# Designs tried in a protein design run: peptides against a protein of PDB entry 5K2M. Part 99

Target 1, 273 residues: chain A of PDB entry 5K2M
Amino acid sequence: MRIGITYTVLRREEMAIKERAGEFGEVVMLHEDDLLFPGNYDLDVVIIRNVSHFKALYTARLFESEGIPTVNSSRLIFEAGDKLFATLRLAGKVPVPEWKAALSEGGALRVPDSLGYPLVSKPVFGSWGRLLAKVNDRDSLEAVLEHRKWMKNPLYGIHYFQEFVEKPGRDIRSYVIGGEFVGAIYRYSNHWITNTARGGKAEPCSDPEVEELSVKAWEAFGEGALAIDIFESEKGLLVNEVNPNMEFKNAARVTGADMAGKLVEYAVEVAKT

## One batch from the design tools (peptide; made by RFdiffusion4, then SolubleMPNN)

Design b2_p17_8_s1 (from b2_p17_8, 13 letters changed)
Fold by OpenDDE base, seed 1:
Structure b2_p17_8_s1 (fold): chain B 273 residues (1-273), chain A 17 residues (1-17)
Amino acid sequence: as target 1 above (273 residues)
Amino acid sequence: DEKEFLERLDEVLKAYE
């Protein structure tokens, strides 16, 4: 078996994936600079680890066009990597924060009529809490919308809002690969944005309810490897978002889970299908 | 550091390409 691994930067995750993949077959590391299509790739499966959501998406689709399956698939990357599309999948299966989407400034200005204040403005794409805004009032909403007008990427014209969820100084990130719960961590922060990329600390999370909810969230998509962000709210656990291109170095360290191995095992399974 | 680099890279690749 020949396993491709596409990547932008050789991170701890990619190194771990490479090492584990070597136990299952030949490993072909493919930096973004190595990718040219159409191509003649002798690969049974490709693990997608490009940093950019869009580059990951297109890379997956391009390999699929060559008849080579990918982990994650382009379908999963597309649906899970967009916060709005992910919400659409999740909302049918698991509890999610209340949300609204607007496609114009005029529509966005009416969102508080449904969600009230405070609410959270999110771009449909992005990472590390970038361009997240807690909107406490009309003035703040107008400011966010004004700034969005001047952003060049048309996707910033898609206005996605959530209710503001009061969290107990932390959120949960869980990992589900091939339908199997692999592990979960708490991410602690005194800020309402609890992402560890912003200086949060990680601790192990052992909660059967988290495990069950994580698997259900994964089932909303039905394939692949996902990191799942869960809020602890007064209403119970809420699935906030998923990530089809997960970072797991902290989670692997904290939990001891072989996330890289599980990812490779799933890729091997996909290759055999 | 690596985190800051990746964050900046993500910003460029998603928002500016």
Scores: peptide ipSAE 0.013, ipTM 0.505, DockQ to the pose 0.073
Fold by OpenDDE base, seed 5:
Structure b2_p17_8_s1 (fold): chain B 273 residues (1-273), chain A 17 residues (1-17)
Amino acid sequence: as target 1 above (273 residues)
Amino acid sequence: DEKEFLERLDEVLKAYE
């Protein structure tokens, strides 16, 4: 078996994936600079680890066009990597924060009529809590919309809002690969945006309810490897978002779960299908 | 390009994680 791994930066995750993949077959590391299409790639499966959401998406689609399956698939990357599209999948299967989408400034100004204040403004793409805004009042909403108006990327014209969820100083990140729950962590932060990348502490999360909810969230998409962000709210657990480009270094360290191994095992299964 | 800028920023941030 020949396993490709596409990557932008050789992180701890990519090193772990490479090492584990070597146990199953020949590993072909493919830096973004090595990729040219159409190509004559002799690979049974490709694990997509490009940092950029869009580069990951297009890379996956390009390999698929040559008959080579990818983990994750371009379909999954597309649907899970967009916060609004992910919400559309999730909302029919699991509890999610109340949300509204508007396609104009005029529509966006009416969102508080449904959600009230405070609410959270999110871009449909991006990572690290970038451009998340807690909107406490009308003035803040107008300011966010004004700034969005002058942003160059047309996707900023897609206005996605959630209710502000009061969290107990933490959130949950779980991992589901091939439909199997692999592990979960608490991410602690005093900031309303909980992210370990911003200096939050991680601790193991062992909760059967989290496990069940995580699997259900994965089933909304039905394939691949997903990191799932879950909020603890007064009304119970809420699935906030999913990530098809999962970072798992901290989670693997804290839980002891073999995230890289599970990902490779799934990729091998995909290759055989 | 704003998209390119944001992606480059993500690359930098993730490289330091």
Scores: peptide ipSAE 0.013, ipTM 0.501, DockQ to the pose 0.042; fails the geometry check
Fold by OpenDDE base, seed 4:
Structure b2_p17_8_s1 (fold): chain B 273 residues (1-273), chain A 17 residues (1-17)
Amino acid sequence: as target 1 above (273 residues)
Amino acid sequence: DEKEFLERLDEVLKAYE
């Protein structure tokens, strides 16, 4: 078994994946600078750990074009890594925050007519809560839309909105790999954006409802390794988003779950398919 | 471009997590 691991930065996750992969076969570390296509790679599977969503997506597709399966697949990265596309998948299976999408400023200005205020404006791509805006009123909405006009990436012209969900000072990050629930954590923050990268603390989450919902959310996509963000709301549990390029350092530490091992095991399974 | 900028920013942020 020859396992490739693509990466941008050698983080704790990549180190753990490398270590665990070594127990299953030969490991080939592939920094982004090493990736040239077509490359005639001799690999049975590639674990995609590029930091950039787009780099990950294209890397996966390029390996697939050479007949090498990837974890995650380019399909999954594409569908799960776009917040709007992910919502489309999730909404058919699990409760999600109310959402609207608009393709113009004029359309976006009408979103409050259906969702009301407060709203959350999200780019369809991005991480770490970047460019998330709590939109409390018309003035704020206009400001967000004005700023979007001046952004260079055309994807910022895709206007994705959610209802603002009141959370109990935390959210839930769960992990499902190959359809198996691996673990979950609470992420605590005094800010409405809960992210451990922004100074949030993590604690283990042991909730059967979270486990069940997480698996159902994964089933909306039907493959791969996903981190799933779940809100505790007055309406119950809501699946906010998923991440096909998951960070798990904090979750692994807090839960003791073998996230890296489970990912590698799944990759080996994919290689054998 | 903005895409490159955002990607690099993400890399930096994640590297220092």
Scores: peptide ipSAE 0.013, ipTM 0.501, DockQ to the pose 0.042
Fold by OpenDDE base, seed 3:
Structure b2_p17_8_s1 (fold): chain B 273 residues (1-273), chain A 17 residues (1-17)
Amino acid sequence: as target 1 above (273 residues)
Amino acid sequence: DEKEFLERLDEVLKAYE
């Protein structure tokens, strides 16, 4: 068994994945600078750990074009890594925040007729809460739309909105790999945007409802390794988004779950199919 | 290029998590 691992930065996650992969076979570390296609890669499977969504997507697709399976697949990265496409998969299987999509400014201005205020404007791509806006009124909506007009990337012209969900000062991040629930954590924040990378506290989450919902959310995609972000709302648990490029350092530390091992085991399974 | 900038920014931010 020859296992490739593509990466941008050697984080704790990549070190753990490398170590566990070594127990199953030969490990080939592939920095982004090492990737050139078409190439003659002698690999049975590639674990994709590129930090950039787009680099991860294209890397996966390029290996697949050479007959080498990837974890995650380019299909999963594409669908899960786009907030709107992810919502389209999730909405038919699990509770999600109310949402609207508009393809023009004129359409976007009508979104409050359905969602009301306050609402949240999100780009369909990006991480770390970048360009999230809580929109409380018409003036704020017009301001957000005006700024979007002058953004260079045409994807900013795709207007994705959610209802604003009141959270109890935390959210939930769960992990499902190959259809198996691995673990979950609470992420605490005093801001409406929760992110542990900005100094938030993490605690273990042991809730059977979270486990069941997380597995159902994964089943909406049907493959791969996903981190799942869940809100605790007055309406119950809501699946907000999924991440096909999991960061699990804090979750592994807090829960004691062997997330790196589970990811490698799944990659080995994929290689054998 | 804005796309490249955003990708690089994401790389930097995630490296410190």
Scores: peptide ipSAE 0.012, ipTM 0.490, DockQ to the pose 0.043; fails the geometry check

Design b2_p17_8_s2 (from b2_p17_8, 12 letters changed)
Fold by OpenDDE base, seed 2:
Structure b2_p17_8_s2 (fold): chain B 273 residues (1-273), chain A 17 residues (1-17)
Amino acid sequence: as target 1 above (273 residues)
Amino acid sequence: DEKEFEELLEEVLKLYE
């Protein structure tokens, strides 16, 4: 068994994955600078750990074009890594925050007629709460839309909005790999954007309802390894988003779950199919 | 954790320059 691991930055997650992969076979670490395609890669599977969503997506697709399966697959990265596409998958199977998508400024200006204020503006791509805006009124909406006009990436012209969900000072991040629930954490923050990467506290989450919902959310995609972000709302649990390129350092530390091992085990399974 | 985040963010930002 030869296991590739693509990466941008060698984080604790990549080190853990490397270590666990070594128990199953030969490990080939592939920094982004090492990747040229087409290539002659002698690998049975590749674990995709590129930081950039797009680099991860294209890397996965390039390996797949050479007959090498990836974890996650390019299809999963594409569907789960886009907030709007992920919402489309999730909305049919699990509760999600109310959302609207608009394709123009004129359309976006009508979103409050449906969602009201406050609402949240999200880019369809990006991590760590980048470019999330709580929009409290018309003036704020106009400001967000004005700034989007001057952003270079055309994807910023895709206007994705959610209802503002009042959270109890925390959210939930769960992990499902190959359809198996691996663990979950609470992420605490006094800010409306909860993210442990920004210095938030993490605690174990042991809730059967979270476990069930997390598996259902994973089933909306039906493959791979996903981190699932869940809100505790007045309406109950809502699946906010999924991440096909998950960070799990804090979750592994807090829960004691062998997330790296589970990911490698799944990759080995994929390699055998 | 904050320092690690800032370092990671800097690396990510370089990918978009």
Scores: peptide ipSAE 0.016, ipTM 0.566, DockQ to the pose 0.033
Fold by OpenDDE base, seed 5:
Structure b2_p17_8_s2 (fold): chain B 273 residues (1-273), chain A 17 residues (1-17)
Amino acid sequence: as target 1 above (273 residues)
Amino acid sequence: DEKEFEELLEEVLKLYE
């Protein structure tokens, strides 16, 4: 078994994955600078750990074009890494925050007619709460839309909105790998954007409802390793988003779950399929 | 774009310091 690991930065997650992968076979670390295609890669599977969503997507697709399976697959990275496409998958299987998508400024201006205020404006791509805006009124909506007109990436012209969900000062991040629930954490924050990357405290989450919902959310995609962000709302649990490029250092530490081991085990299974 | 990637990388690096 030869396991490739693509990476941009050797984080604690990549170190843990490398260590665990070494127990199953030969590990080939592939920094982004090492990747040229087409190439003669002698690998049974590649674990994708590129930081950039797009680099991860293209790297996965390039390996797949050479007959080498990837974890995650390019399909999963594409569908789960786009907030709107992820919502389309999730909405048919699990409760999600109320949402609207608009393809023009004129359409976006009508979103409050359906969802009311406050709203959350999200780009369809990005991480760590980047470019999230709480839109409390018409003036704020107009400002967000005006700024987006001048952003260079055409994807900023895809307007994705959610209802603002009142959270109890925390959210939930769960992890599902190969259809198996691996663990979950509460992320505490005094800010409406809860992210441990922004100084939030993490605590273990042991809730059977979270476990069941997380597995159902994963089943909406049907493959791979996903981090799942869940809100506790007055309406119950809502699946907010999924992440195919999961960070799990804090979750692994807090829960004691072997996230890296589970990911490698799944990659080995994929290699054998 | 490349600049956005660099900014993202810097943010990630700061999280792991």
Scores: peptide ipSAE 0.015, ipTM 0.521, DockQ to the pose 0.037
Fold by OpenDDE base, seed 1:
Structure b2_p17_8_s2 (fold): chain B 273 residues (1-273), chain A 17 residues (1-17)
Amino acid sequence: as target 1 above (273 residues)
Amino acid sequence: DEKEFEELLEEVLKLYE
């Protein structure tokens, strides 16, 4: 078994994955600078750990084109890594925050007629709560739309909105790998954007409802390794988003779950298929 | 953790350019 691991930065997660992969076979670390295609890669599977969503997507697709399966697959990265596409998958299987998508400024201006205020504006791509805006009124909506108009990337012209969900000062991040629930954490923040990367504290989450919902959320995609962000709302648990390129160092530390090992085990299973 | 995040953010932002 030869296991490739693509990466941009050797983080704690990549180190853990490398270490665990070594127990299953030969490990080939592939920095982004090492990736040229077409290439002669002697690999049975590749674990995709590129930081960029797009680089991860294209890397996965390029390996797949050479007959090498990836974890995650390019399909999963594509669908799960886009907030709107992820919502489309999730909405058919699990409770999600109410949402609207608009493809123009004129359409976006009508979103409050359906969702009301406050609402949250999100880019369809991006991480760490970047370009998230709580929109409390018409003036704020107009401001967000005006700024989006001047952004160069055409994807900023895809307007994705959610209802604003009042959270109990925390959210939940769970991890499902190969359909197995691996663990979950609470992420505490006094800010409406809960993210451990922004100074939030993490604590273990042991809730059977979270486990069940997390597995159902994963089943909406049907493959791979996903981090799942869940809100605790007045109307119950809501699946906010999923991440096909999960960070798990804090979750692994807090829960003691072998997330790196589970990821490698799944990759080995994929290689054998 | 904050420094690591900032460094990672900078790297990611460069990739979006």
Scores: peptide ipSAE 0.015, ipTM 0.552, DockQ to the pose 0.034
Fold by OpenDDE base, seed 4:
Structure b2_p17_8_s2 (fold): chain B 273 residues (1-273), chain A 17 residues (1-17)
Amino acid sequence: as target 1 above (273 residues)
Amino acid sequence: DEKEFEELLEEVLKLYE
């Protein structure tokens, strides 16, 4: 078994994946600078750990074009890594925050007519809460929309909004790999954006409802390894988003779950399919 | 964790410059 691991930055996750992959076969670390296609790669499977959503997507597709399966697949990265596309999948299976999408400024300005204020503006791509805006009023909405016009990437012109969900000073991140629930954590923050990468603290989450909901959320996509962000709301549990390029160092540390091992095991399974 | 985040953020930002 030859396992490729693509990466942008050698994080704790990539180190753990590398270490565990070494127990299953030969490991080939592939920094983004090493990736040229077509490349005639001799690999049975590739674990995609590129930081950029788009680089991860294209890397996965490029390996797939050479007949090498990837974890995650380009299909999953595409559908799960876009917040709007992910919402479309999730909304058919699990409770999600109320949302609206608009394709123009004029459309976006009418979103509050449906969702009300406050609402959250999200780019359809991005991580660590970048460019998330709590929009409390018309003035704030206009400002966000104006700024989007001057952004270089045309995807910033896709306007995705959610209702603002009041949370109990935390959210939940769960992990499902190959349909198996691996673990979950609470992420604590005094800020409305809860993210451990931004200095939030993590604690284990042992809740059967979270486990069930997480598996159902994964089933909306039907493959791969996903981190799932869940809100505890007045309406109950809501699946906010999923991440096909999960960070898990804090979750692994806090829960003791072998997330890297589970990911590698799944990759080996994919290689054999 | 904060230092790691800053380092990662810097690398990500370079990808979009």
Scores: peptide ipSAE 0.016, ipTM 0.564, DockQ to the pose 0.033

## One batch from the design tools (peptide; made by RFdiffusion4, then SolubleMPNN)

Design b2_p18_1_s1 (from b2_p18_1, 8 letters changed)
Fold by OpenDDE base, seed 4:
Order: sequence, then structure tokens, then C-alpha cells
Structure b2_p18_1_s1 (fold): chain B 273 residues (1-273), chain A 18 residues (1-18)
Amino acid sequence: as target 1 above (273 residues)
Amino acid sequence: MIDVSKLPDPFPVVLPVD
């Protein structure tokens, strides 16, 4: 068994994955600078840990083109890593926050007619709450839309909006790998963006409803390793987003779950299929 | 420790490999 691990930054997660992978076979660490294609790689599976969504997506697809399976697959990275495409998968399976998509400014300006204010503007790609905007009024909406016109990436012209969900000063991050629930945490923040990467506290979450909902959310995609963001709302639990390129150091530390081991075990299973 | 939340996508980060 030869296990590749692609990475941008050797984080605690990548170190843990490397360590656990060493128990199953030979480990080949592949920094982004090492990735040339076609490369004729001698690997049974590749664990994708590139920080960039697009780097991860293209890396996965490039290995797949050489007949090497990846965790996650390029399909999963593509569908789960785009907030709109993820919503399209999730909405038919689990409760999600109310959402709208618009493909023009004129369309986007009509979103409040259905969602009201406040609403959340999201780019379809990006992590750590980057370019999220709480839009409280028309002036704020116009400002967000105006700024989007001047953004160079055409994907910023895809307008994704969500209802603003009032949360109890926290959200839930769960982890499902290969269809198995691995663990969950509460992320506490005084800010409406409850991301631990922004200094939020994490605590263990042991809730059977979270576990069941997390598995159902994973089943909307049907493969891979996903971090799942869940909101506690007045409407009950809502699946906000999924992440096919998860950070888990805080969750592993807080829960004691061997998330790196579970990821490697799944990668080994994928390699044998 | 690099705050990856500040990195644009795509952005490569080279850390010294010990």
C-alpha cells in the first residue's frame, strides 16, 4: 500500500494523517511544488489536503486521470466545496436554511422580496467565513453587489444568498467519513460567524439528532470525508454547509476522536475497491 | 502558525519542512 498525501501547508492535520498512514503502508508526502502531471505516480490512493479548494479539485482530478483514486474525489470536492452546489445536494435530503441564487444584479436585488432582511451574502467558494456579508438593508445589498462587479473572478458574479439564522452563540461542526459519524463539536463565538479559525472556542457535542442529521447530510453526496456545519435554529437543526477539505485539529483535540485515523482507514478502503 | 483564514484562494503556502 502506497498512500500519497498532497498538501499546501504541513498542519497538525497533515502530520496526524501522515503518522496514521504510516501504519498502513508507505507514505509519500507531496507538496504542491512536487505535483507535475502527467507524472506516472506509483500510488494506490491519494489523500487530498491542499488548502485551496481549486488546487484540491484539480489535484484530485489529475490523479484520477492517472487511475489513482483520491480522498476526497474530484466530484465530491467540486459538489461539496461549492456552497450552491452543496445546497442543491442537501436541500432534497436534510433541512437547510432558506436560500436564493441569482445570476445577475437585477436578480439579486429581488432576493429580499422572498428572504427579507437580514440575509447573508456568500461567495459560492471560499473558507473561514471569507467574504460573508450580513446584509441588513438595501444599501448594504447594493454595496455588496457593486463590489462584486469589480472582483476579477467570474464566480463572484454568482450570487448566493441565505436567510440569516439566529444562533445561540454557537454552531455545530460534525465529521462524517465513509458514511460513519466520527464526532462533533460546538463552536462558540460572539460573532455571527462561528468559525474556530477566527478564535472560537470548541466543546464536544454529543447529540443523537446531530449524528443522524450529519449522516443524512453525508448521504446527499454518498462518498468521502465531510465536515458538516449545522445551525441550531428556531426551526430546529439546519445543515448550513459542508467542507470536503476539513480542518479537524480542534475537533480531534476536544472530542478525542481519531479523525486522522478514520480518514486513513477510509483511504485504504478506497484503494482496495 | 500561519493564519490560513487570511490566505486568498488559490494561495500556496510553503512551510519549512523540518
Scores: peptide ipSAE 0.012, ipTM 0.452, DockQ to the pose 0.087
Fold by OpenDDE base, seed 3:
Structure b2_p18_1_s1 (fold): chain B 273 residues (1-273), chain A 18 residues (1-18)
Amino acid sequence: as target 1 above (273 residues)
Amino acid sequence: MIDVSKLPDPFPVVLPVD
């Protein structure tokens, strides 16, 4: 068994994956600078750990074009890494925040007629709460839309909105790998954006309802390794988003779950199919 | 060292949907 690991930066996650992969076979570390295609890669599977969503997506597709399976697959990275495409999958299986998509400013200006205020504007791509806006009124909506017109990336012209969900000063992040629930954490923040990358505290989450919902959210995609972001709302649990390029160092530390081992085990299974 | 993980994807990639 020869296991490739693509990476941009050697984080705690990549080091743990490398260590665990060494127990199953030969490990080939591939920095982004090492990736040239078409290539002659002698690998049974590749674990995709590129930091950029688009670099991860293209890397996965390029290996697949050479007959080498990837974890995650390019299909999963594409569908799960886009907030709108992920919502389309999730909405058929699990409760999600109320959402609207508009393809023009004129369409976006009608979103409050359905969602009301406050609402949340999101780009369809990006991480760590970048370009999230809480929109409280018409003036704020017009300002967000005006700024989007001057952004050069055409994907900023895809207007994705959610209802604003009041959260109890935390959210939940769970992990499902190959259909198995691996663990979950609470992420605490005094800001409406609860991302631990901004200095939030993490605590273990042991809730059977979270476990069941997390597995159902994974089943909306039916493959791979996903981190799942869940909101606690007055309406119950809501699946907000999924991440096909998960950070897990805090979750592994807090829960004691072998997330790196589970990811490698799944990659070895994928290599054998 | 800039955490490149926090940088926006610089390229306007429009991906075809199959």
Scores: peptide ipSAE 0.018, ipTM 0.565, DockQ to the pose 0.059
Fold by OpenDDE base, seed 5:
Structure b2_p18_1_s1 (fold): chain B 273 residues (1-273), chain A 18 residues (1-18)
Amino acid sequence: as target 1 above (273 residues)
Amino acid sequence: MIDVSKLPDPFPVVLPVD
């Protein structure tokens, strides 16, 4: 078994994955600078750990074009890494925050007619709460839309909105790998954007409802390793988003779950399929 | 070292959809 690991930065996660992968076979660490395609890669599977969503996506697709399976697959990275496409998968299986998508400013201006205020503007791509805006009124909506017009990436012209969910000063991040629930954490924050990368505390989450919902959310995609962000709301649990390029160092530390091992085990299973 | 995790993806992607 030869396991590739693509990476941009050797984080705690990549180090843990490397260590665990060494128990299953030969590990080939592949920095982004080491990648050139087409190539002659002697690998049975590649674990994709590129930091950039798009670099991860293209790297996965490039390996797949050479007959080498990836974890995650380019399909999963594409569908799960886009907030709108992820919502389309999730909405058929699990409760999600109320959402609207608009393809023009004129469409976006009508979103409050359905969602009301406050609402959340999201880019369809990006992580760590980048370009999330709480939109409290019409003037704020117009400002967000105006700013989007001047952004260079055409994807900023895809207007994705959610209802603003009042959370109890925390959210939930769960992890599902190969359809198995691995663990969950509460992420505490005094800000409406809960993210441990922004200095939030993490605590273990042991809730059977979270576990069940997390597995169902994973089943909407049907493959791979996903981090799942869940909101506690007055309407119950809502699946907000999924992440096909998960950070798990905090969750692994807090829960004691062998997330790196589970990821490697799944990659080995994929290699044998 | 620039924390590349904080950088936005600069490129639009158009992929064929199944």
Scores: peptide ipSAE 0.020, ipTM 0.560, DockQ to the pose 0.058
Fold by OpenDDE base, seed 1:
Structure b2_p18_1_s1 (fold): chain B 273 residues (1-273), chain A 18 residues (1-18)
Amino acid sequence: as target 1 above (273 residues)
Amino acid sequence: MIDVSKLPDPFPVVLPVD
C-alpha cells in the first residue's frame, strides 16, 4: 500500500495522518510544490489535505484522472465545500437552517420578504467565517450587496442567505468518516460566529442525538470524511454546513478520538475498492 | 505557524511548510 498525502502546510493534522499512514504502508508526502500533472504517481490512494478548497478540488480531480482514488473525492469536495450545494444535499435528509439563494442583487433584495430579519449572508465558498455578515436591516443588506458587486470573483455574485439562528453561546462540530461517527465537540464563543479558529474554546460533546444526526448528514453525501457543523436552536438541532477538508486537532485533543487513524483506515479501504 | 484564517481562498500561492 502506497499512500499519498497532499498538503499546503504541515499542520498537526497532517503530521498525525502521516504517522498513522505509516502503519498501513509507504507514505509519500506531497507538498503543493511537488504536484505536476500529468505525472507518473505510483500511489494506491491520496489523502487530500490542501488548505485551499479549490486547490484540494483540483488536486483530487487530477489524481482521479490518473486512476488514483482520493480521500476526499473531487465530487465530495465540490459538493460539500460549496455551502449552497451542501445545503441542497443536506436539506433532503436532515433539518437545516431556513435558506434562500439569489442570483442577482435585485433577487437578493427580496430575500427578507421570505426570511425576514436578521439574516446571515454567506459566500458559497470560504472557511473560518470569512465574509459572513449578520444582516439586521435593509441598509445592512444594501451595503453587503454593494460590496459584493465590486469583488472580482464571480462566485461573490451568488447570494446565499440563512435565517439567523440564536445559539446558546456555542455550536457543535462532529466528525463522520466512512459513515462512522468518530466524535463531536462544542465550540464556545461570545460572538455569533462560534468557529474555534476565531478564538473559540472546545469541549467534548456526548449526545446521542448529535451522533444520529451527524451520520444522517454524512449519508446525504454517502462518502468520505466530513466535519459537520450543527446548531442547537429553539427548533432543535440544525445542520448548518459540512467541511470536506476538516481540521481536527482540537477535536482529537478534547475527545481523545483517533481521527487521523480513522481517516487513514478509510483511505486504505478506498484504495482496495 | 501560518494563521490560515487570514488567507484568502483560493490561495494565489503555494504556502511554505510550517
Scores: peptide ipSAE 0.011, ipTM 0.469, DockQ to the pose 0.084

